# Peptides against a protein of PDB entry 5HDT: the designs that were tried, part 112

Target 1, 163 residues: chain A of PDB entry 5HDT
Amino acid sequence: MVVKTFMDMDQDSEEEKELYLNLALHLASDFFLKHPDKDVRLLVACCLADIFRIYAPEAPYTSPDKLKDIFMFITRQLKGLEDTKSPQFNRYFYLLENIAWVKSYNICFELEDSNEIFTQLYRTLFSVINNGHNQKVHMHMVDLMSSIICEGDTVSQELLDTV
Target 2, 163 residues: chain A of PDB entry 5HDT as posed
Amino acid sequence: MVVKTFMDMDQDSEEEKELYLNLALHLASDFFLKHPDKDVRLLVACCLADIFRIYAPEAPHTSPDKLKDIFMFITRQLKGLEDTKSPQFNRYFYLLENIAWVKSYNICFELEDSNEIFTQLYRTLFSVINNGHNQKVHMHMVDLMSSIICEGDTVSQELLDTV

## One batch from the design tools (peptide; made by RFdiffusion4, then SolubleMPNN)

Design b2_p23_3_s1 (from b2_p23_3, 7 letters changed)
Fold by OpenDDE base, seed 3:
Structure b2_p23_3_s1 (fold): chain B 163 residues (1-163), chain A 23 residues (1-23)
Amino acid sequence: as target 1 above (163 residues)
Amino acid sequence: SPKIKSSDKPPDPEVVELLSKAL
């Protein structure tokens, strides 16, 4: 399968990055972002996070609208972190760990709707954080949020109200 | 904006496999 081949791509393989660029773009299509199965959406989110990681420091997505869609989509998936006893929690953790470590959301600073994206991210994280989360989860959440605050030139009042 | 960080960690093979089956 083409998707499987793409996901096995190494960061050191520039040729493969170029070869599967279109696949990366297709994975971010509405077909996948709006997939009716929540488990599929989670897997898609993990793959998108991996795409950002693989293509770092650049992203294969150049459209501001597409980037917004992707990160709003990822943000929605992070809601699944709420239930620490869920069988899918480890995959939600994988998603969180990835985007926190890679600092994927930092690409959103160039977007016109960055404040909306960050606000939704913060609201989501604060809504799901609970006493059932271990220190690692908390650390990743804090790292993700603090990095955005530290790197941001300006902070909207809406974002301040969220924090 | 700052550049995002690279990682040597490979994609989760379980995620890849399950996605391949689901799609």
Scores: peptide ipSAE 0.123, ipTM 0.781, DockQ to the pose 0.061
Fold by OpenDDE base, seed 1:
Structure b2_p23_3_s1 (fold): chain B 163 residues (1-163), chain A 23 residues (1-23)
Amino acid sequence: as target 1 above (163 residues)
Amino acid sequence: SPKIKSSDKPPDPEVVELLSKAL
């Protein structure tokens, strides 16, 4: 794999971004976003989150529809946070921590369907949050949601009803 | 555009490796 290969080499930031581009584009394909294995989908989500982190504040995706698909996909993966005893929980935590720190979802403000994306995100987070989560998980969830509220000019009634 | 924190840190090698094995 191209990514693994260049990780074994010392490269500058520009070269790394260029090498990640092909991977970024392929990971956004239906083949990966609709992969039948939930563990594969989780790994794909983590990779996509890392791609957004690397390219921030920009994104290698030019299609608004593709960006919507990606964030709706990531949102669906966050459902896995509900089971704190799962062997995959640490990877779900990684996903949450990453997108919260980077503020990845904030790029969605430029999308026509931003309200739909944010609504689904909030519904998902509220559905999985529980007393079994430690303070760090709660903090990341709050940081993620508060950042969107603070930077948004308006909040839809549907989102208000969700909160 | 909204404020997004930038980072050039490469992807988690473990995630990439596991993904490669799963595919």
Scores: peptide ipSAE 0.130, ipTM 0.772, DockQ to the pose 0.071
Fold by OpenDDE base, seed 5:
Structure b2_p23_3_s1 (fold): chain B 163 residues (1-163), chain A 23 residues (1-23)
Amino acid sequence: as target 1 above (163 residues)
Amino acid sequence: SPKIKSSDKPPDPEVVELLSKAL
């Protein structure tokens, strides 16, 4: 696997990006996006978030359908933020912090199904947000949602009703 | 793309390691 190769090899910046590209392509496959293990899916989501962070403001994916699949996948993983006492919560926090800081979802504005993606994101966040979350979690959630609202010229009425 | 500037920060090594072990 590309991941094992990456861990075993020292490389410069260009070589690292090449390895990350190969990893990005593999991680976007159905094998990983539909992996039966919940913990594996969380790790995949974190890796994908890191891929977007590294390649920002560009992305190694050119297919709109693939980008949609990835962000819908990441959105599904954010459901894990609900249980603040879960052993995996810190990794869910990492995912949230990353995508909020990078503004990763903003790449979806050019997608045909952007409103669907944003609507699902907002519904997910509002479904898991609770008073048990600390200030940092709330801040990242607000930053993530506010960035989309502020950058979006037009959003669906369904999304507006969700807010 | 309306994202932040590019970052040279590598992926979380713990995430990469755990993923490699899971596969």
Scores: peptide ipSAE 0.136, ipTM 0.784, DockQ to the pose 0.071
Fold by OpenDDE base, seed 2:
Structure b2_p23_3_s1 (fold): chain B 163 residues (1-163), chain A 23 residues (1-23)
Amino acid sequence: as target 1 above (163 residues)
Amino acid sequence: SPKIKSSDKPPDPEVVELLSKAL
């Protein structure tokens, strides 16, 4: 119930966001990020994506290390987009759609290791993209990557080589 | 620093339900 309530929060409800801030922080703990069940990790990623959506344009996480861990974690989950026939594909799509629409990764520009995060994201996306993906999936992937390129102050050569 | 976009899109009810059960 707590999780459901948290995920149903409105962006305009500052009181509720403050109330469940600790839950948001807890979901980014090693317990969840390193959960042994891959399906649980996917759900955690989706929840984290929703957290970023809800708290936009800010983020409830203040630790740069934690933010890095989160986005590296989310990036790892995106590997599941490869198999379009997977029973979990729709959830992977949900993850992609949300982070693309919200431009969640753009929060990483404040991080010292932003280039590492973006590089891993791009590598992951290019590794999973295939002919089985429909136009919507491709669009979200492109939107996600192009937003980072267009809005970033600097882009590493490694990232450019990846694109 | 660019800001991320806000969205009022509701969460996926299936994700919410399953996560609630898994956690």
Scores: peptide ipSAE 0.142, ipTM 0.795, DockQ to the pose 0.082

Design b2_p23_3_s2 (from b2_p23_3 with N1S R5K E9K T20S N21K)
Fold by OpenDDE base, seed 3:
Structure b2_p23_3_s2 (fold): chain B 163 residues (1-163), chain A 23 residues (1-23)
Amino acid sequence: as target 1 above (163 residues)
Amino acid sequence: SPKIKSSDKPFDPEVVEMLSKAL
């Protein structure tokens, strides 16, 4: 068994991330974000969530506009959580669980339009939350919203109005 | 910088495979 040094492990990790970089960039393209197939968009969102998970606490996207587009896109996909009987609900759950656990949206604090993103997220979550959701779904939604509130220095009035 | 949990887990292979098949 080959014993890897700390430096070797770090190098391997970086090399692996580089392998995913091309995929990450392609998935963030307008082709995928504006794909006409709803199921494809959901899969794209899940992959993007995985990208944020893998690259956390950083992101492979440097453009603020691109990051905004991605999170607005993910937010739109979360609308699918409303129907618990949907064949795709499990994948919507995966998306929610992932972004809640990773705290992916916290990257948005560095964006100029963070308030817009958070406002849309909160509006979406409150619009889809219902009594048909199990405890896990509720917990993830609460965790996601609470993390943003707790880590934000200030909360805009607009965001407060949505809560 | 924002506080985000890091993970070295790879992509969900099922999601990636499904996406590959869909496109």
Scores: peptide ipSAE 0.205, ipTM 0.780, DockQ to the pose 0.089
Fold by OpenDDE base, seed 1:
Structure b2_p23_3_s2 (fold): chain B 163 residues (1-163), chain A 23 residues (1-23)
Amino acid sequence: as target 1 above (163 residues)
Amino acid sequence: SPKIKSSDKPFDPEVVEMLSKAL
């Protein structure tokens, strides 16, 4: 018998997770990550965030290169947070909220190129943060960045210069 | 990493529709 925590009981079963495996793999394909439609890429990013949420603290991707591609992709989508008046802003907010709460990027600590990923994330967030964002958006951005700094055992000089 | 509660619809319905057209 498997003992489940309170949080585990509110999560998808392992059987349910298996149902999403094919979807997870397809979403990580070049077809979706390099899709020409900006709105489609945003949808893909949100779905990928949901995948990481469902599989947390693990990921259904075993390839470090694939994980790097995914997080670099998600980072690029976060640029859409800049325009608070965009009809797509709510979906960008969802993306930010999700990855901040789940601490999805923390999976990257095990990757060889983690510093590159985190540096790109910080640069992107600082490039889009503005006074038009409400307190919740600011909090999510700060939570996302601070969690990486606090939980990481090493911080590159480049990352320090960015912060 | 922390884990949030899964919903009945783990994926956005619009994403599902988009994927169905692309696959």
Scores: peptide ipSAE 0.245, ipTM 0.829, DockQ to the pose 0.024; fails the geometry check
Fold by OpenDDE base, seed 2:
Parts: structure tokens; C-alpha cells; sequence
Structure b2_p23_3_s2 (fold): chain B 163 residues (1-163), chain A 23 residues (1-23)
């Protein structure tokens, strides 16, 4: 686990973090992760990204399986970046910008199935990248993928084949 | 790898509002 640095002082206070614990847990429930409304799932993903930002460098989730489910869920939502003309693209951009800037997926390095998560992330990003994306979108995608590659100690062959 | 806060606010207020209305 990454030790908090001086830069982490910009995160919410411990007291404020406690206020969001119940929300964090509820948003990670199957009710939200498997919500039938695509727009709701996007909103949930954005909130989850904010939760990871608030609790960085740690997460309020203790279950490795739950963390995996969350990041697989977020990864699935990133598919929405494909259509740059979608009315919800701005929110998909927010999601991408947040997780890239915070390096949210770095929490996954401690998970047994980290390679699976990263593989799906890379596949998703490469799938949605298109000429309609501006430079900022591309930069966030590259930043997100590069950070994981550079900081990863072990990478599965499947992930290597994806990259 | 250091993780940093991307916004001064904990949640996007528009996201929170829309989520509240959707539920």
C-alpha cells in the first residue's frame, strides 16, 4: 500500500471521509453496479471515481472481490467514450480524466486478478479510441495506460499481447 | 505512484443531483 505523501494532504479530511463511507459501500452494491439504466451506471461510475479520489491512496473497500467488481464495472463504463457526439460524453470524459489523474487503477496492483483488470482496461481503451477524440482525451488514455505499464511489476502474457 | 485529488469538491455536484433524481 502506498504511504500518504505531502501531496495526499489535498485529499478530504478523515472526518469528511467518514461521511462518505456508507455512500461508498452502497454505490458498490449490486443494486448500483448492475443497475438497468445505462445513464445511472455512468453516474455511479463517476461517483466511484470520486470516492477513489477522496480516499486515495487507499480505498474504503476491504474485499478484493468487491474491488475487482468495481474496477471491472468502471472499465465497462469507459466503453461509452466511443461516441464523442453522445450527450453523455462530457461525463464519460470526467470519468476518464478523474481516474487518469488520480491513478485510481493503481489500487488494483495488490489484487490477485490485477492482470485481468488491466487487460480489460487496455482492451476497452483501445476499442474506444478513434479519430474523433481530441488531444486531451488521447493524453488521458495514454497517461492511464503508461502509468500502469511503468509501475507494474508483473504483467501477464495476455496483457502484453493486448498492449 | 502518488495519487492526488483532481477536484476541490468531493463529488461532481451535477452528478450527485442527477443521481439523486434518477433513484
Amino acid sequence: as target 1 above (163 residues)
Amino acid sequence: SPKIKSSDKPFDPEVVEMLSKAL
Scores: peptide ipSAE 0.271, ipTM 0.857, DockQ to the pose 0.027
Fold by OpenDDE base, seed 4:
Structure b2_p23_3_s2 (fold): chain B 163 residues (1-163), chain A 23 residues (1-23)
Amino acid sequence: as target 1 above (163 residues)
Amino acid sequence: SPKIKSSDKPFDPEVVEMLSKAL
């Protein structure tokens, strides 16, 4: 659960962010992104979401290729939102809630393949959205997609076709 | 971009704990 009350309060200090830099880099390694355990990958995605929250509006990753890999990875994990009865659904919800509120994907606008990332995100969200989701899930999905549309300067035709 | 906190800690404690146990 995200504590929105703190959005206007002081965030993590620069010193604290420095402490988590090594962790952030390790979590973005192929070892974690390509981990064979699905539940581990979900946990990694949740931690990555927290990293993006902590470092927002920046990120501790300087490589555009690495950022692309991370967001494509997170997008793949969001497929788990389809099963509302899964024991892991709450963690999928946590992932969705965080990335939607923080607007984590918006950092991708600086990437060359931003349209590819957004297209895959939209396709994934529309593929998993169903009537079994409660209002909060729907709201976060809409917020996430709307933010990208509203803040994006250019949108590919492929992305438009998914909307 | 907005910046929010889930708690007084940077990471969700439950997620961190579960990840630590899984690895």
Scores: peptide ipSAE 0.241, ipTM 0.818, DockQ to the pose 0.027; fails the geometry check

Design b2_p23_3_s3 (from b2_p23_3, 6 letters changed)
Fold by OpenDDE base, seed 4:
Structure b2_p23_3_s3 (fold): chain B 163 residues (1-163), chain A 23 residues (1-23)
Amino acid sequence: as target 1 above (163 residues)
Amino acid sequence: SPKIKSSDEPPDPEVVKMLEEAL
């Protein structure tokens, strides 16, 4: 309890947030988001997920366009969940688990193109989900999608058609 | 606005390390 309280205080401190700010800004650059190595992009996505977790409920990005780019980027990485036998699957799972638990995508409700982002997320998840996934993977996928549906005020017809 | 959960854990050190090594 004491440790948790202390860590919570540290996370809420401006000093700790500032510590990761430089990393957050660099990870959002085109250099990383458009990196030619697929494994690097996955690692970038995992780090971005951690950044969103640390800064929740806010984000260290002020540009709506940048936020859109980041979540579209993360969505593209989630396609790697399809192959459960991949050596990188554990990191794809890490990405999924984090964004589902944190509800990271829910920050997108403030974006003009939120419906586009959510639609692409749903399409991606439904395209990769298969019987080879264990219960935890399925649970996180459902949690991620249902949270957005339950907490969203409005959804586009395109999103409804995807569901 | 919807609730977004935070965690008191730092970034995964393994992921950070692997990223640094990959670059």
Scores: peptide ipSAE 0.234, ipTM 0.850, DockQ to the pose 0.059; fails the geometry check
Fold by OpenDDE base, seed 2:
Structure b2_p23_3_s3 (fold): chain B 163 residues (1-163), chain A 23 residues (1-23)
Amino acid sequence: as target 1 above (163 residues)
Amino acid sequence: SPKIKSSDEPPDPEVVKMLEEAL
């Protein structure tokens, strides 16, 4: 309770949160999650990450299916981390840094399909990690994976196989 | 639910602007 209260104090003001609520809801729509432009999808992912950061430890989404869609979407965007020379790499890094620091994926523990989400995250991270990444990138990736393992009560065998 | 961190920093203004214009 103390930790939750402390985190609540770190949130944006209720007024600011209300301002972003409509945007948050629209970003979860198929229009944005299935947007044909790759750069737009990256921007959407970054904005979603910011939303989770601002609303932490809660989320402005009530539908478990929608939350699953969002995190599966974010996971797909992380594939862009593979090319460190991409003009968009800095924004991919922002996405990674944000979700790692916030521990955004930890909200998924309440979802029935959490193991599927975590498995896809791990698979994606291991697929894109390479020697071209600096120490900061590696640390964020490790932080993401370690936090989920440490705070999760149980994980699927498939998830364990990816670790 | 596991603890997750929060921040009172505003969203990336560039991202917000671009996406709001698309709404």
Scores: peptide ipSAE 0.203, ipTM 0.839, DockQ to the pose 0.066
Fold by OpenDDE base, seed 1:
Structure b2_p23_3_s3 (fold): chain B 163 residues (1-163), chain A 23 residues (1-23)
Amino acid sequence: as target 1 above (163 residues)
Amino acid sequence: SPKIKSSDEPPDPEVVKMLEEAL
């Protein structure tokens, strides 16, 4: 049995991150973020969520504008959570579960437009939340919003009015 | 910076496959 050292594991992790770098960059392009197919956009969002999970607590994107575009894009996809009977609901659930567990949106605290991003996220979640959602969905939504409120140093009046 | 959880698990292969097929 070969026991990998900490250094070996770190090296493997870095190599894995490098493997997905090209994918990460391509998925953030307008071609994918503005793709006309709704199902494709959902898949792109799930892939982006996985990218943030893998690169956490960092991100392969260095442009604040690009990060804003990505999270605004992911937020728009969360609208699909409203219809619990949709054949794509499980994929929307995956997206929600991932970003809630990883706390992906917390990277936005470093962005100038963080309040705008969080406001849009809260508005979207409150617009789709309904009694048809099971307890797990509700918990993920609460965890996602609560984490941002608790870990943020300030909250805009607009966000306070939304919550 | 805020706490963000990490995982080195690869992207969901089914998602990647479906995305490739959709394009």
Scores: peptide ipSAE 0.212, ipTM 0.841, DockQ to the pose 0.068
Fold by OpenDDE base, seed 5:
Structure b2_p23_3_s3 (fold): chain B 163 residues (1-163), chain A 23 residues (1-23)
Amino acid sequence: as target 1 above (163 residues)
Amino acid sequence: SPKIKSSDEPPDPEVVKMLEEAL
């Protein structure tokens, strides 16, 4: 059962959400998810994170396969956190901070391939977590992973073995 | 499903503009 909080009750109106529907649909296309420019893909990921934040606790996508593609895409972008000296690091930080605070990945629990998504997320985070990050980055990474473990109904043994 | 948090803040306008130009 979905837990309702004050933040859940103060969502944007349905009319306002419709303003982002076309954007949401276009961002989920292969044109953007497989865009050849790495910087564009990062911007796409940040925008997708914002869309999930606005539509929370629901998503503007009805296809489970599309949702999987999106979160696998976002997960791949998080690898960019490995270079703390990159001029794009601030946007990678924003992406991490956003999805950690919103708990965006928690909508994946209803997906058939949720364990695959979470496993890839954890593997990605652990691959970059010890690259000279400050305490804020570590905190968001821990919050993101802990939320999935603590609030999930089921977690695969493979996922538990990565923790 | 587990609770997730929402916000009324709009998407980054610079990101939206860039993506609109790419369409």
Scores: peptide ipSAE 0.195, ipTM 0.837, DockQ to the pose 0.065

Design b2_p23_3_s4 (from b2_p23_3, 6 letters changed)
Fold by OpenDDE base, seed 5:
Structure b2_p23_3_s4 (fold): chain B 163 residues (1-163), chain A 23 residues (1-23)
Amino acid sequence: as target 1 above (163 residues)
Amino acid sequence: SPKIKSSDKPPDPEVVEMLSKAL
């Protein structure tokens, strides 16, 4: 398996996507999602974001529970956006930019716990947003939240109260 | 739903390296 080319795959290459299915599944394992190293978890989140980018509009994960775990995991990593002077901030920016552009969270609409996922996302974003963030960061945060509100037919009152 | 077409931005090279070492 050519790991170095995985994240460069085209969404239109079905045969190539099939070759990397096992890798995608491996990244969603507890070994990575519960890794004790914070920097490793950030890298895992970025990799998962790229997987969703490559497989969009589909996903290689068929289990609703696994998808929930992944997006709750990604949401937890977004807390790192708070410190704009952190050495890892650029990687947190990469994560935010990716998921906002792809609209990755929108795949959660079909999940039973979609409202929980979106609520946690909004709470996290509002907790870390500050005037130290540049215009691009603010734009991605707004794009991410607006896409969910605009595409969602029904959202929980708790989510609406958060906004 | 997610976008149909992928972004043209390259992946994070550190992520690729991490995967290479993990497998």
Scores: peptide ipSAE 0.111, ipTM 0.771, DockQ to the pose 0.068
Fold by OpenDDE base, seed 3:
Order: C-alpha cells, then structure tokens, then sequence
Structure b2_p23_3_s4 (fold): chain B 163 residues (1-163), chain A 23 residues (1-23)
C-alpha cells in the first residue's frame, strides 16, 4: 500500500482524512508514545501535532485518557527546545510552531486534568527558555501560553505559581 | 481557536519509513 504521512495531509480531502483515521489512532498508541528512541518520539510528536492541525477544530481522538497521554507526551518532547545547537532543534521548533499556531492544547480544556496538562506545559516551557532562543521561539512560547490563559475561564493556583 | 496551517512540505522519509514498518 501507499504510505502517506500526516505531515502532508493538510491539503487532503475529507474522505482521505477519514481513510487515515486508523493511522492517526495507531500513532497515538503506546508503541509510539513509549518508543525507546527519542528521535522517533520527536517524529511521532510532530506527526501528532500535524494530526491535530489537519483535523482541527475537531480531534480524531475521543478518549480523554488518550488525549491526556498525547499532550503530556508532546509536552515532554518540548524539553528538547533547551539545546538550540542540537541537530534536531529544527524539528523541535517545528513542533513548537505548529502547536502554537494551531492552538492544539486548547482541546485540553474539555479534559478533567486540564490544569495538570497546562501546568506541566508551562513548567516545561519556562524550564527550557533561554537566551539562546531567537525572537521567533520566544514569540511562539508566549503565544502558546497566553492563548491558554485567555481561553481559560479559571486559572488554578498551581498554574499561577508556575507562571 | 484552532487554526489550520497549509503546507507544501513533502513527507519526511524517516516518518514514512516508520509508518511503513508499523502498518
């Protein structure tokens, strides 16, 4: 069969998106989320980000637990932004740019554990932000965090302590 | 407030290979 990645499916028809729904679900499986290779995990994260992009405003994942797993997974990958000289930095940048632009994390507002997810995201971003990051990286980080604050009805004390 | 970013980027060969093995 012809293998097509979600990175190039943003221009596909709705029918084609439906055909790859199962593939989207497979990418969110434990096999990929818990893959031992960090480079593979980064690629998976980028694919997942693209899945959210092309299926926006809806997500192909309906399980709250699965959504939590995905965004906690993506959050963990963002730790790689700390090293601006890494050969993989461009992919980390892609991940950040994507989720910031798409506002993918806003899907988490429907989750019971949204505060946990957002808290971990903020902690991660503030832990990796440094003077080596250019203005674009900073802009995406700020856009990502500010969007969540603006869309949220309430902000937990834990989240406030993180900021 | 989701947004959709269009792209003309070709598929990543490494991702394609990974998916091929998974299918």
Amino acid sequence: as target 1 above (163 residues)
Amino acid sequence: SPKIKSSDKPPDPEVVEMLSKAL
Scores: peptide ipSAE 0.097, ipTM 0.763, DockQ to the pose 0.024
Fold by OpenDDE base, seed 2:
Structure b2_p23_3_s4 (fold): chain B 163 residues (1-163), chain A 23 residues (1-23)
Amino acid sequence: as target 1 above (163 residues)
Amino acid sequence: SPKIKSSDKPPDPEVVEMLSKAL
């Protein structure tokens, strides 16, 4: 039998999600988030994005601090979108596409430090966007940012200044 | 954020490999 991974899971399969909950939690550990290899960190970010996709609209992480760490981590990985010629660009695109489509960052609205997270996200996106990005990349970036603005109850002035 | 259905997009093979090893 083929081992089913997070990427193969369906959001409606609660049994499978529960089965791999411990793995999801483990992937958010400092071991992975602070891994010295940036390619590994990218893969971890992609995996985390898929976890959020699978567990949407909820998240398997209950600790606000952990959620903050995760999204700050993912945000840092998005810096890799800058170089469109990088061998890893497709994986960065994968990350962007998933978090934009799922609206993963919207889970952060429940966090006290949501504005900090969103601000860092916006700053990162604006720092990496360039003329080398095609329409799809731009679209995902816009979708990601606009969703947060539209669904947020409040937006800090700092965030508004970033946009 | 509302629940959305997962896409039919195939997962990143390297991510899959990493996860497979972790399982």
Scores: peptide ipSAE 0.111, ipTM 0.770, DockQ to the pose 0.048; fails the geometry check
Fold by OpenDDE base, seed 4:
Structure b2_p23_3_s4 (fold): chain B 163 residues (1-163), chain A 23 residues (1-23)
Amino acid sequence: as target 1 above (163 residues)
Amino acid sequence: SPKIKSSDKPPDPEVVEMLSKAL
């Protein structure tokens, strides 16, 4: 297992990239993206976020369809941010913090379905924001959304209606 | 659109460990 290999390495940048490339290919498969266990899907999303972090500003995926699938998958996982009392909330926070800081979604601007991806992201984030979230969570959500708005060349009417 | 590369901080060890167990 690629994850096992990762745990046994001295984590320099080059070795990490090589291992994460193999991991990236496996984790992007339907087996993991459509895994029946919700907690497994969350962990997969966190690992994918780390892959994007390591390979920034590029991504190890060359298929636009695969990239779309991945970010739609990550977006679905972000729904778990709603319940701040969940035992898995720290993992959801990790996911949010990572993708917000890295600006991982910004690679979606090159995709033909970028507006769909961003619209789904915004709707998801607005649906889960609540007063139970601390200031850091709110700031990461705002940072994530504002970065996309500021750096986007065009915004669809659907996205404008969402914001 | 540009993407900001974070530090070469390794993944969260707890996440990696739990992922290894779950997968």
Scores: peptide ipSAE 0.111, ipTM 0.770, DockQ to the pose 0.052; fails the geometry check

